Peptides against a protein of PDB entry 4PN1. Designs and how they scored, part 178

Target 1, 261 residues: chain A of PDB entry 4PN1
Amino acid sequence: KIEMNFLNKPIVPDTTKVISNFLTHYLITEPVEHVEIEAKLGTLIDLETQNRFEFPVMNETILNPEFNLRTRFESDMTASEHKYLNEFLNQAFRDSQKPGRLPFAYKHTKQVDLFYETEDNSRDKIRVSKNQSDNQVLACVKKRRVADLFLYCPNDAFDIRISISDELPVSMPSGNQQPSLTRLKDRVGYVHQEIKIDLTKTTQNDPVYDTTERHELEVEFGNIADLRDRAQKAKDGMEAPLFRRVQLFMDNVRILRREHS

## One batch from the design tools (peptide; made by RFdiffusion4, then SolubleMPNN)

Design b1_p25_7_s4 (from b1_p25_7, 11 letters changed)
Fold by OpenDDE base, seed 5:
Structure b1_p25_7_s4 (fold): chain B 261 residues (1-261), chain A 25 residues (1-25)
Amino acid sequence: as target 1 above (261 residues)
Amino acid sequence: ETYLVDEEALKKRLEEIEKLSRELS
């Protein structure tokens, strides 16, 4: 007879606990009303070397935000990497349609994002998203980055940034305002067990950076209400449901960040 | 290079795969 461990009970990885606590803070303790929680694949870059950050650890490690590590996060990848991930996810989608599996949902969207300065000239811009085909307004929001948690992943193709954002719905800018930035987005979205995986190719005119195209992959919690409920239960002493959901999320992230051409 | 496929294209590909699977079965 075999048992899981000497307690014969599931054990939660420390990474799961740390992330769960991070999420609980912004879901329950200091709740963000219109919260978006996503993980982006990218690269932690050492500001001193301009190379990928090197830290004396051998596995996935959450960086302590209390320390200035002199890094920046680049949420970008090469076109070839992006293409590979697209093919990988398409295959995963196909496989999930088979009997006995939970199916992926799939959606392809092309939109234009128009960014406007706020009247008070706050750092947060208003984003108006429109469908490229018919210019129908899809959303008008003011997105505020609330917090970030960075994972250094030395064994994988990508590092991870988990972000808490507040996407506040706001009124449309006045017709006399001109957008400060226009961004075209080509996005394919996959949803599995309420976890959203988006591959996005963006095109924009950047006056500062000599880059007009970006390739991004993001993983997002698709059911915030459920996540908030789980977080509340965790605050009340029952942590297992939250841990399970965070574990699912992170396992999906781990799968994706390991894939490369 | 365009690698992001639309839903219709993906559906067609899936149908073709299913057809092939039936034929090979």
Scores: peptide ipSAE 0.138, ipTM 0.665, DockQ to the pose 0.010
Fold by OpenDDE base, seed 1:
Structure b1_p25_7_s4 (fold): chain B 261 residues (1-261), chain A 25 residues (1-25)
Amino acid sequence: as target 1 above (261 residues)
Amino acid sequence: ETYLVDEEALKKRLEEIEKLSRELS
């Protein structure tokens, strides 16, 4: 007979607590009404060297946002890396369909995103998303980045940015207004236990560099209402449900950032 | 080049898995 520890009770990793507190703030304390919570795989870049930053740590580390570390986050990856992740997720999808497993859901979407300046000339742009096949409007939103939490992952292929965003539904721009930016998105989405994983190829025209392609992988909480409920319970003294959900989310992120060809 | 697998391809694979599962059960 063995026990988990000298208390024989589960212990919550500090990373889980920190992230849980971060989420609780924007779910409960200063609640964002139309909140989107996602993690993107990418690279923390040293602004001086333009290479991946090197911090004096040996494992996954949440960076303190109060410190200016003179870095930027690049969510892009190579086509090869993106392809590998696609193959990996496809296999995970197939395996999950077997008896005794919880199955993935899958969706493939191709859309066009049109970005418009706001009438008040605010920093935030209006995004109109249309289906490429029939040009039907899928969404019209004003997305505001509220907060970021960065994880430096020296042992993995990617670093992580967890973002809190406010995605406010808004009215369509005036018909005479021209988009300031147009993007084509090819996205495959995988959902498992209400955690959404998206692989997105984005094509964008650039006046200087012509057509550029980006490759992104994002992991999103698919049930915000449930997450908010868990956060409220945590605020009321029952933290376990929130910790479990955050742990699940982060374990999925960890699996993905470790995969490489 | 487009490497992202479409839904039809995955559905086909799923059907094959389901068929195999039924045959082996």
Scores: peptide ipSAE 0.031, ipTM 0.561, DockQ to the pose 0.010
Fold by OpenDDE base, seed 3:
Structure b1_p25_7_s4 (fold): chain B 261 residues (1-261), chain A 25 residues (1-25)
Amino acid sequence: as target 1 above (261 residues)
Amino acid sequence: ETYLVDEEALKKRLEEIEKLSRELS
């Protein structure tokens, strides 16, 4: 009978361990209270060449944040790539509705985000999100990006940025305050096993280019409470539940980053 | 150029696929 290895036991990929430790830090060690954890598909751009970053590795590689690689991350893609991913996810949704599968949930949302400057002119703006159809307030938050983990993926269409953010609920800006930026969001969301996959078209006015459209795909942990529980167990010596959840998350990311038009 | 499919359109596509599957069974 065939065995998995000479120990005949499962082994955890190093990538899973590194990401798990990263998440555990901001879930448990230095906990972010209103944490959002997401991966965005995009491109690591070399600041010197303005082309996609090139590094002497042959597969998915987590970049060490201690090194300044002189890169920026562009979380945008072409409309054609975005459309392809939409079609791909629609098919995945349909297939998941078949007997014997765990079904996707689907939601289409259209909202407007209004950004306001803070009284102290802090770097972080207040974001008021409203339903585009009836103008009802959905959220009012001050979002702070706490940490990033970048994955260079030379064999795939996209690189990955995993971000830890703090979405602090705040009071509405004063009625006489004008937004500094208005952004329209058209988002289709797919949820499978509490992993959220969002395709978002963002439209905003630009003083130079008039109107700009951005195309984003993000994968988010949909159950932070469960993830935090798993991270706590990991800190207590039982790492398997966290590893399994991170593996699921990353497998979904890997599927998506390999797809392109 | 609105390619993001709404929920209703997706449901209709699903129903069509299911119908075809039944017809081919």
Scores: peptide ipSAE 0.173, ipTM 0.706, DockQ to the pose 0.010
Fold by OpenDDE base, seed 4:
Structure b1_p25_7_s4 (fold): chain B 261 residues (1-261), chain A 25 residues (1-25)
Amino acid sequence: as target 1 above (261 residues)
Amino acid sequence: ETYLVDEEALKKRLEEIEKLSRELS
């Protein structure tokens, strides 16, 4: 016989604990009412060099948010990288349809996002999302970025930003208001075990470059109610369900960030 | 440039896979 370790019990990686605690804080301790939790693939850029940030570590590490590392996060990737990930996910979708597997769900959405200034001139803008085809309103929200957690991944193609956002439903802007920004989104969404993976190509007018196209990949917790329930249980002393869910989430993220053409 | 396959195309692929799976099972 063999055992897991000298305790013969499963052990939770420190990364899982840190992320779980981070999520628990904004789910339970200081709860965000309309919380969105997503991880974006991108690159931590050193503001001094304008190159990818280099930290003296050899593997995936969560950066301490209390320190100003003079970095910015570039959530954009090249078209070729985005295409590769798209093909990769398409293959994963196909493979998941085979017997004995849990299938992906898939949805292709083309929408237009209209951003409006708020009456109080706050930094947060109102986003109205509509279908490009029939102009049907999909959502009207005010999204506030609450917190970020950055993962530096020196061995992978991408670094990771995990973000907590408050996506507050709000009433439609008045008819006399003009959007300050218009963004077209072409998005394919893959859902597996209630983890949502979105590939998004966005196009918008840029005051400097006229038109800017961006390519993003994000991984999101698709069942916030379940996640909040798990977080509450964790707060009450039963951490295993939350750890398992976070582990699943991060494993999906890890798979994706390793892929490159 | 991305290869954003439309939903109908993927549904078609799904149907083909399901058919194949039934035949091979």
Scores: peptide ipSAE 0.026, ipTM 0.588, DockQ to the pose 0.011

Design b1_p25_8_s1 (from b1_p25_8, 7 letters changed)
Fold by OpenDDE base, seed 2:
Structure b1_p25_8_s1 (fold): chain B 261 residues (1-261), chain A 25 residues (1-25)
Amino acid sequence: as target 1 above (261 residues)
Amino acid sequence: SAAEEELKAWYEEVNKMIKKEIEEA
């Protein structure tokens, strides 16, 4: 008979604990009402060299935000990398349809995001999202970035930013107001066990700046209510459900960031 | 607890999958 360890009890990796605590803070301790929790694949860039940062570590490492590490996060990848990930996810989707597996769900959406300045000149903009095909309003929100947690992944193609955001529903801007920014999004979404994986091609039209294109991969918790419930249980002393959910999330992220074009 | 057993079962499944992958590689 094989045992897990000398106590024969499950042991949670430290990474899982740290992330779980981070999430619990914004789910329970200082709760964000309309919370969005996502991980983006990208690159930690050294501000001095403008290259990928090189930390003296050999594995996945959560960076301590209390230290000035002189980095920025680029949530982008090449078109080739993005295409490869799309093909990879398509194959994973197909494989998940086999008997005995839990299937992926798939959705392809095209939307336009219009950003408007607020009357109070706050840093946060109002985002109006519309369907590109029929111009129907999908959402009108004020999205605020609350917190970030960065993971340096020296053995993988990408580093990770886990972001906590607040998406506050707001009223539509006045009809005479012009958008300060327009963003076209072509999104392919995959859902597995309520974890959302989105591949997004973004074209940004700024009246002042040149048009830019970005290729992003995002992994999001698709069931925030469940996650909040798990976090509450963790605060009450039962941590296992939260740890399991975070571990599942991170394993999906780890799979994706290891893929190379 | 039931939650601990659930977590245990999940990790055991993961470990089995990893083992299988290593053996089939």
Scores: peptide ipSAE 0.007, ipTM 0.356, DockQ to the pose 0.034
Fold by OpenDDE base, seed 4:
Structure b1_p25_8_s1 (fold): chain B 261 residues (1-261), chain A 25 residues (1-25)
Amino acid sequence: as target 1 above (261 residues)
Amino acid sequence: SAAEEELKAWYEEVNKMIKKEIEEA
């Protein structure tokens, strides 16, 4: 007979606890009403060296946000890396359709994001998202970045930024306003067990810079209501449901960040 | 660039194939 440990009870990894606490804060303690929680794959860049950040750790490490490490996070990846991830996810999708598996759902969307300045000169812009095919309005929101949590992953192809955002629904801008920025998004979305994985190609015309293309992979909690309920239960002393959901999320992120061309 | 266009075309083709697989399944 084999036991899990000398207590014969499950233990929760410290990473799971830290992330769970971070999420609980913005779900319950200081609740964000229209919360979006996503992890982006990218690279922590050391501002001094302009190379990937080097921290004296040997594995996945959550960086303390209280310390200014003089870093920036680049959520962009190469076209080849993005392609590799797409192929990887396509294969994962196919494999999940087999009997005995939970299937992926798949969605391909092309949208236009129009950004408008607010009258209050706030840093937050109004984003109007439209379907490229029929110009149907998909969303009109003011997105505010609330908090970030960075994971340095020295053994993997990518570092991770977990972001808390508030996507406040707002009224459409007046017809007389011109967008300050237009962004085209081509998004391939995969959903497995209510975790969303999006591969996004973004094309932006910058008036100062030539057309820039960005390749991003993001992992998002697809059921915020469930996550909030789990976080509330955690505050009430039942932490296991939250830990399980965070573990699932992070395992998916860990799989993806290890993949490279 | 030509490389970017080729990559775009590839993604579109792959995504089309995946969509077809979903519809046929």
Scores: peptide ipSAE 0.016, ipTM 0.364, DockQ to the pose 0.012; fails the geometry check
Fold by OpenDDE base, seed 5:
Structure b1_p25_8_s1 (fold): chain B 261 residues (1-261), chain A 25 residues (1-25)
Amino acid sequence: as target 1 above (261 residues)
Amino acid sequence: SAAEEELKAWYEEVNKMIKKEIEEA
């Protein structure tokens, strides 16, 4: 007979615990009402060198947000990397449709995001999302970035930013307001076990940035209610359900960040 | 919204078509 370890019990990786605690804080302790929790693939850039951040670690490492490491996160990738990931996910989608597997769901969305300044001059802009084909309003929200957790991944093509955001539904801006920014989004979405994976090509004219196009990959918790329930149970002393969900999320992220052309 | 419902319906239809294509391949 073989046992898992000398206790014959599953153990939880420290990364899972740290992330779980991070999520629990913004789900339960200081709850964000309309919470969005996503991981973006990108690159931690050293502000001094403008190169990828280098840290004396050999594996996936959560950066302590209390320390100013003088980094920025670039949530972008090359077109070739993005294409490769799309092909990879398409194959994963196909494979998941086989008997005995849990299937992916697939969605392709083209939308226009219009950003409006708020009357109170808040840095949090109102985003109106419309279907690109018929201009039907899909959503009108004010997104507030609440917190970030950065993972340095020296062995992988990408670093990770896990973000907590408050995506508050708001009323449409007045008809006399002009958008301060317009963004076109071409998004391919995959959902597996309530984890949402989005490949997004964005086109925008931003005078601050030289690039008009961005290629992003996002991994999002698709069932926040379930996640909040799990987080509550964790606060009540039953951590396993939350750890399992976070582990699933992170495993998907880990798969994706290792894939590149 | 109506747009969201249409997109949902389209999404479901596309998934069905993809499954069919896979089964026929």
Scores: peptide ipSAE 0.000, ipTM 0.284, DockQ to the pose 0.013; fails the geometry check
Fold by OpenDDE base, seed 3:
Structure b1_p25_8_s1 (fold): chain B 261 residues (1-261), chain A 25 residues (1-25)
Amino acid sequence: as target 1 above (261 residues)
Amino acid sequence: SAAEEELKAWYEEVNKMIKKEIEEA
């Protein structure tokens, strides 16, 4: 017989605890009403060198937000990397359809995002999202970034930003307003066990730099109500349900950030 | 929240598509 350890009990990784506490804060302690919680793959850039940040650690490390590390996060990847991840996820999707597995769900969407300035000239813009094919309005929101948690991943192709956002539904801009920015989004979405994985190609016309393309991969909690319930239980002393959900989320992120062309 | 409902609707749609593919295979 083999046991897990000398207590024969599971041990929760410290990373899981730190992330769980971070989520609990914005789910329960200072609750964000229309919360979106996502992880983006990208690169921590050292502002001094303009290269990938180098920190004296040997594995996945959550950066302390209390320290100014003079970094920025770039959520873009190459078209080749993006294509590879798409092929990888397509294969994972196919494999999950086999008997005895939990299946992926798949959705391909093409969307137009129109950004409008607010009357108060606030930093936050109103985003009107429309279906690209029929111009049907899908959403009108004001998105506010609330908090970020950065993971430096020296052994992987990508670093990770976990973001807490507030997506406030707002009224449509007045008919006389012109959008300040238009983005085309081609999104391939995969869902497994209520974890959403999106590959997004964004095309934007910039008046200065012409048309630019971005390639992003995001992993999102697909059931916020359940997550909030788990966070409440954790706050009440029952942490296991939250830890399990965060562990699942992070394992999916870890799989993806290790993949590269 | 609106974001939660949108995400829920998306998951439901995706799950419906998968179910259909499995039934047709």
Scores: peptide ipSAE 0.000, ipTM 0.278, DockQ to the pose 0.017; fails the geometry check

Design b1_p25_8_s2 (from b1_p25_8, 11 letters changed)
Fold by OpenDDE base, seed 4:
Structure b1_p25_8_s2 (fold): chain B 261 residues (1-261), chain A 25 residues (1-25)
Amino acid sequence: as target 1 above (261 residues)
Amino acid sequence: MESEEELKKLNEEINEMIEKEIKEA
């Protein structure tokens, strides 16, 4: 007979606890009403060296947000890396359709994002998202970045930024306002067990700079209501449901960040 | 990136293969 440990009880990894507490804060303690919670794959860049940040750790490490490490996070990846991840996810999608598996759902969207300045000159812009084919309005929101949690992953192809955002629905800008920025987004989305995985190619036309393309992969909690319920239960002393959901999320992130061409 | 239509086709092909395997088993 084999036991899990000397207590014969499951234990929660410290990473899971830290992330769970971080999420609980913005779900319950200081609740963000229209919360979006996503992890992006990218690279922590040391502002002094302009190279990938080197922290004296040997594995996945959550960086303390109280310390300014003079880093920036680059969520962009190469086209080849993005293509590889797309092929990887396509294969995962196919494999999940087999009997005895939980299937992925898939959605391909092409949208245009129009950014408008606010009348109050706030840093937060209004984003109008439209379907590129029929110009149907998909969303009109003011997105505010509330908090970030960075994971340095020295053994993997990518570092991780977990972001808490407030996507406040707002009224459409007045017809006299011109967008300050326009972005085309080609997004392929995979959903498995209410975790969303999006590969996004963004094209931006800058009037001063040449057309820039960005390739991003994001992992998002697809059921915020359920997550909030789990976080509330955690505050009420039952932490296991939240820990399980966070672990699922992080395991998916860990799979993806290890994949490279 | 592969289109949704391509993935749907692939899924259909896989389902057909699975059904065939089940019938032949």
Scores: peptide ipSAE 0.025, ipTM 0.531, DockQ to the pose 0.011
Fold by OpenDDE base, seed 2:
Structure b1_p25_8_s2 (fold): chain B 261 residues (1-261), chain A 25 residues (1-25)
Amino acid sequence: as target 1 above (261 residues)
Amino acid sequence: MESEEELKKLNEEINEMIEKEIKEA
């Protein structure tokens, strides 16, 4: 008979605890009402070298936000990397349809995002999202970035930004307002155990600058109500349900960030 | 990017194969 350790009890990885505490803060302690929690794959760029930053660590490391690390996060990848991840997820989707597995769900969405300035000149813009095919309004929100947590992943193709956002539903802009920015989004979404994985190709037309294209992969908690319930239980002293959910989320992120062509 | 229609078709093909395997087993 083999035991897990000298106490024969499960041990929660420190990464899981740190992330769980971070989430609990914005779910329970200072609750964001319309919270979105996502992880984006990208690259931590050294502002001095403009290359990927090299921290003196050898594995996945949560960066302390209290320190000025002189980095920026680029939430972009090459078209080839994006294609590879799409093919990888397609295969994972196929494999999940087999007997004894939990299946992926799939959705392809093409939308246009129209950004409008607010009357109060706030930094936050109103985003109106419409379906490209029929111009049906999908959402009208003011999205505010609340907090970020960065993970440096020296052994993987990508670093990670976990973001807390507030997506406040708002009324449609007045009919006389013109959008300040328009973005086209082609998104393929995969859902497994209420974790959403989205591959997004974004095209932005700037009248002054050339058309820019961005390729993003994001992983999102698909059931915020459940996550909030788990976070509340954690605050009340029962941490295991939250740790399990965060572990699942992070394992999915870890799988994706390791994949490259 | 693979379309929803392509994935739907693929799923149908997979389901047909699975059903065939179950019947032959």
Scores: peptide ipSAE 0.026, ipTM 0.522, DockQ to the pose 0.011
Fold by OpenDDE base, seed 5:
Structure b1_p25_8_s2 (fold): chain B 261 residues (1-261), chain A 25 residues (1-25)
Amino acid sequence: as target 1 above (261 residues)
Amino acid sequence: MESEEELKKLNEEINEMIEKEIKEA
């Protein structure tokens, strides 16, 4: 007979605990009402070298936000990498349709995001998202970045930023307002076990920056209500449900960040 | 990026294959 360990009980990786605590803070302790929680694939850049950040660690490491490491996060990848991930996810989608598997759901959206300045000239702009085909309004929100958690992943193609945002639904801007920025998004979305994976090609005319196109991969918690319930249970002393959900999320992220062309 | 229509078609093909496998089993 084999046991898992000397307690014969599952253990939780420290990474899972740290992330769970981070999420619990913004779900329960200082709750964000319209919370979006996503992980983006990208690269931690050392501001001094302008190269990928190098830290004396050998595996996935959560960076302590209390320390200014003089890094920036670039939530972008090459078109080739993005294409590879799309093909990879398409294959995963196909495989999940087989008997005995939990199927992926799939959605392709083409939208335009219109950004408007707020009356208070806050840094948080109003985003109006419309479907490109029929101009139907999909959303009108004021998105506030609340917190970030960065994972340095030296063994993988990508580093990770986990972001907590508040996507406050707001009224449409007045008809006399012009957007300060327009962004075209071509997005393919995959959902598996309420974890959403989005591949997005963004086209933006930026007068300052030469980059007119961005390729992003995002992993998002698709069921915030469930996650909040799990976080509440964790605050009440029952951590296992939250840990399991965070572990699932992180395993999906880990799969994706290892894939590259 | 692969279109929804392409994935739908692929899914249909997969389903047909599955149905065939079930019938042959």
Scores: peptide ipSAE 0.026, ipTM 0.554, DockQ to the pose 0.011
Fold by OpenDDE base, seed 1:
Structure b1_p25_8_s2 (fold): chain B 261 residues (1-261), chain A 25 residues (1-25)
Amino acid sequence: as target 1 above (261 residues)
Amino acid sequence: MESEEELKKLNEEINEMIEKEIKEA
């Protein structure tokens, strides 16, 4: 018989603990009411060189937010990379439908996001999302970025930004207000074990600049209520359920960030 | 991006794959 280790018990990676603590803070300690928690694939850019940031580490590393590293995060990827990931996820979707597997769910969504200025001229804009086909209002929210956690991944195609946002439901703008910005979103979504994986193509028309497209991949916790429950249990001394869910999330992220065209 | 027609095709491929797996099991 083989044992896992000299205690014959599971061990929790330090990365899992750090992320779990980060999530617990914004789920329980200083709770964000309408929380969205997602990881985006992208690149940490050194502001001085405008190239990918280089840090003296050899593997996945959570960057300490207390240090100003003079970086920005670019969540955009090439159309080729985006296409490759789409094909990869389609294959994963197909394979998951086989007997003995847990199946993916799939959804294709096309929406228009209309951004409106707030009366108080706050930095946060009101976003009205509508279905492109019938112009039905899907959501009206004021989204605020609460916190970010960056993972530098020197061995992988992408770095990671884990973001916590507050999506506050708000009333529709007055009929006399014009949107300051309009974005078209074409999204294909995959859901596996309540983890959402979205490939999004965003198109923005600028009157001065040519039409710009952005290609993004995001991984999101699809069941916030469950995650919050797990975080509460962790605060109460039962950490295992939270660690398991965070580990699942991060393993999915790790799979995706290793893929490239 | 994936289209509704592509999704339909994908679903058909899935069904065929499942049927094949059942037969080979």
Scores: peptide ipSAE 0.026, ipTM 0.555, DockQ to the pose 0.012

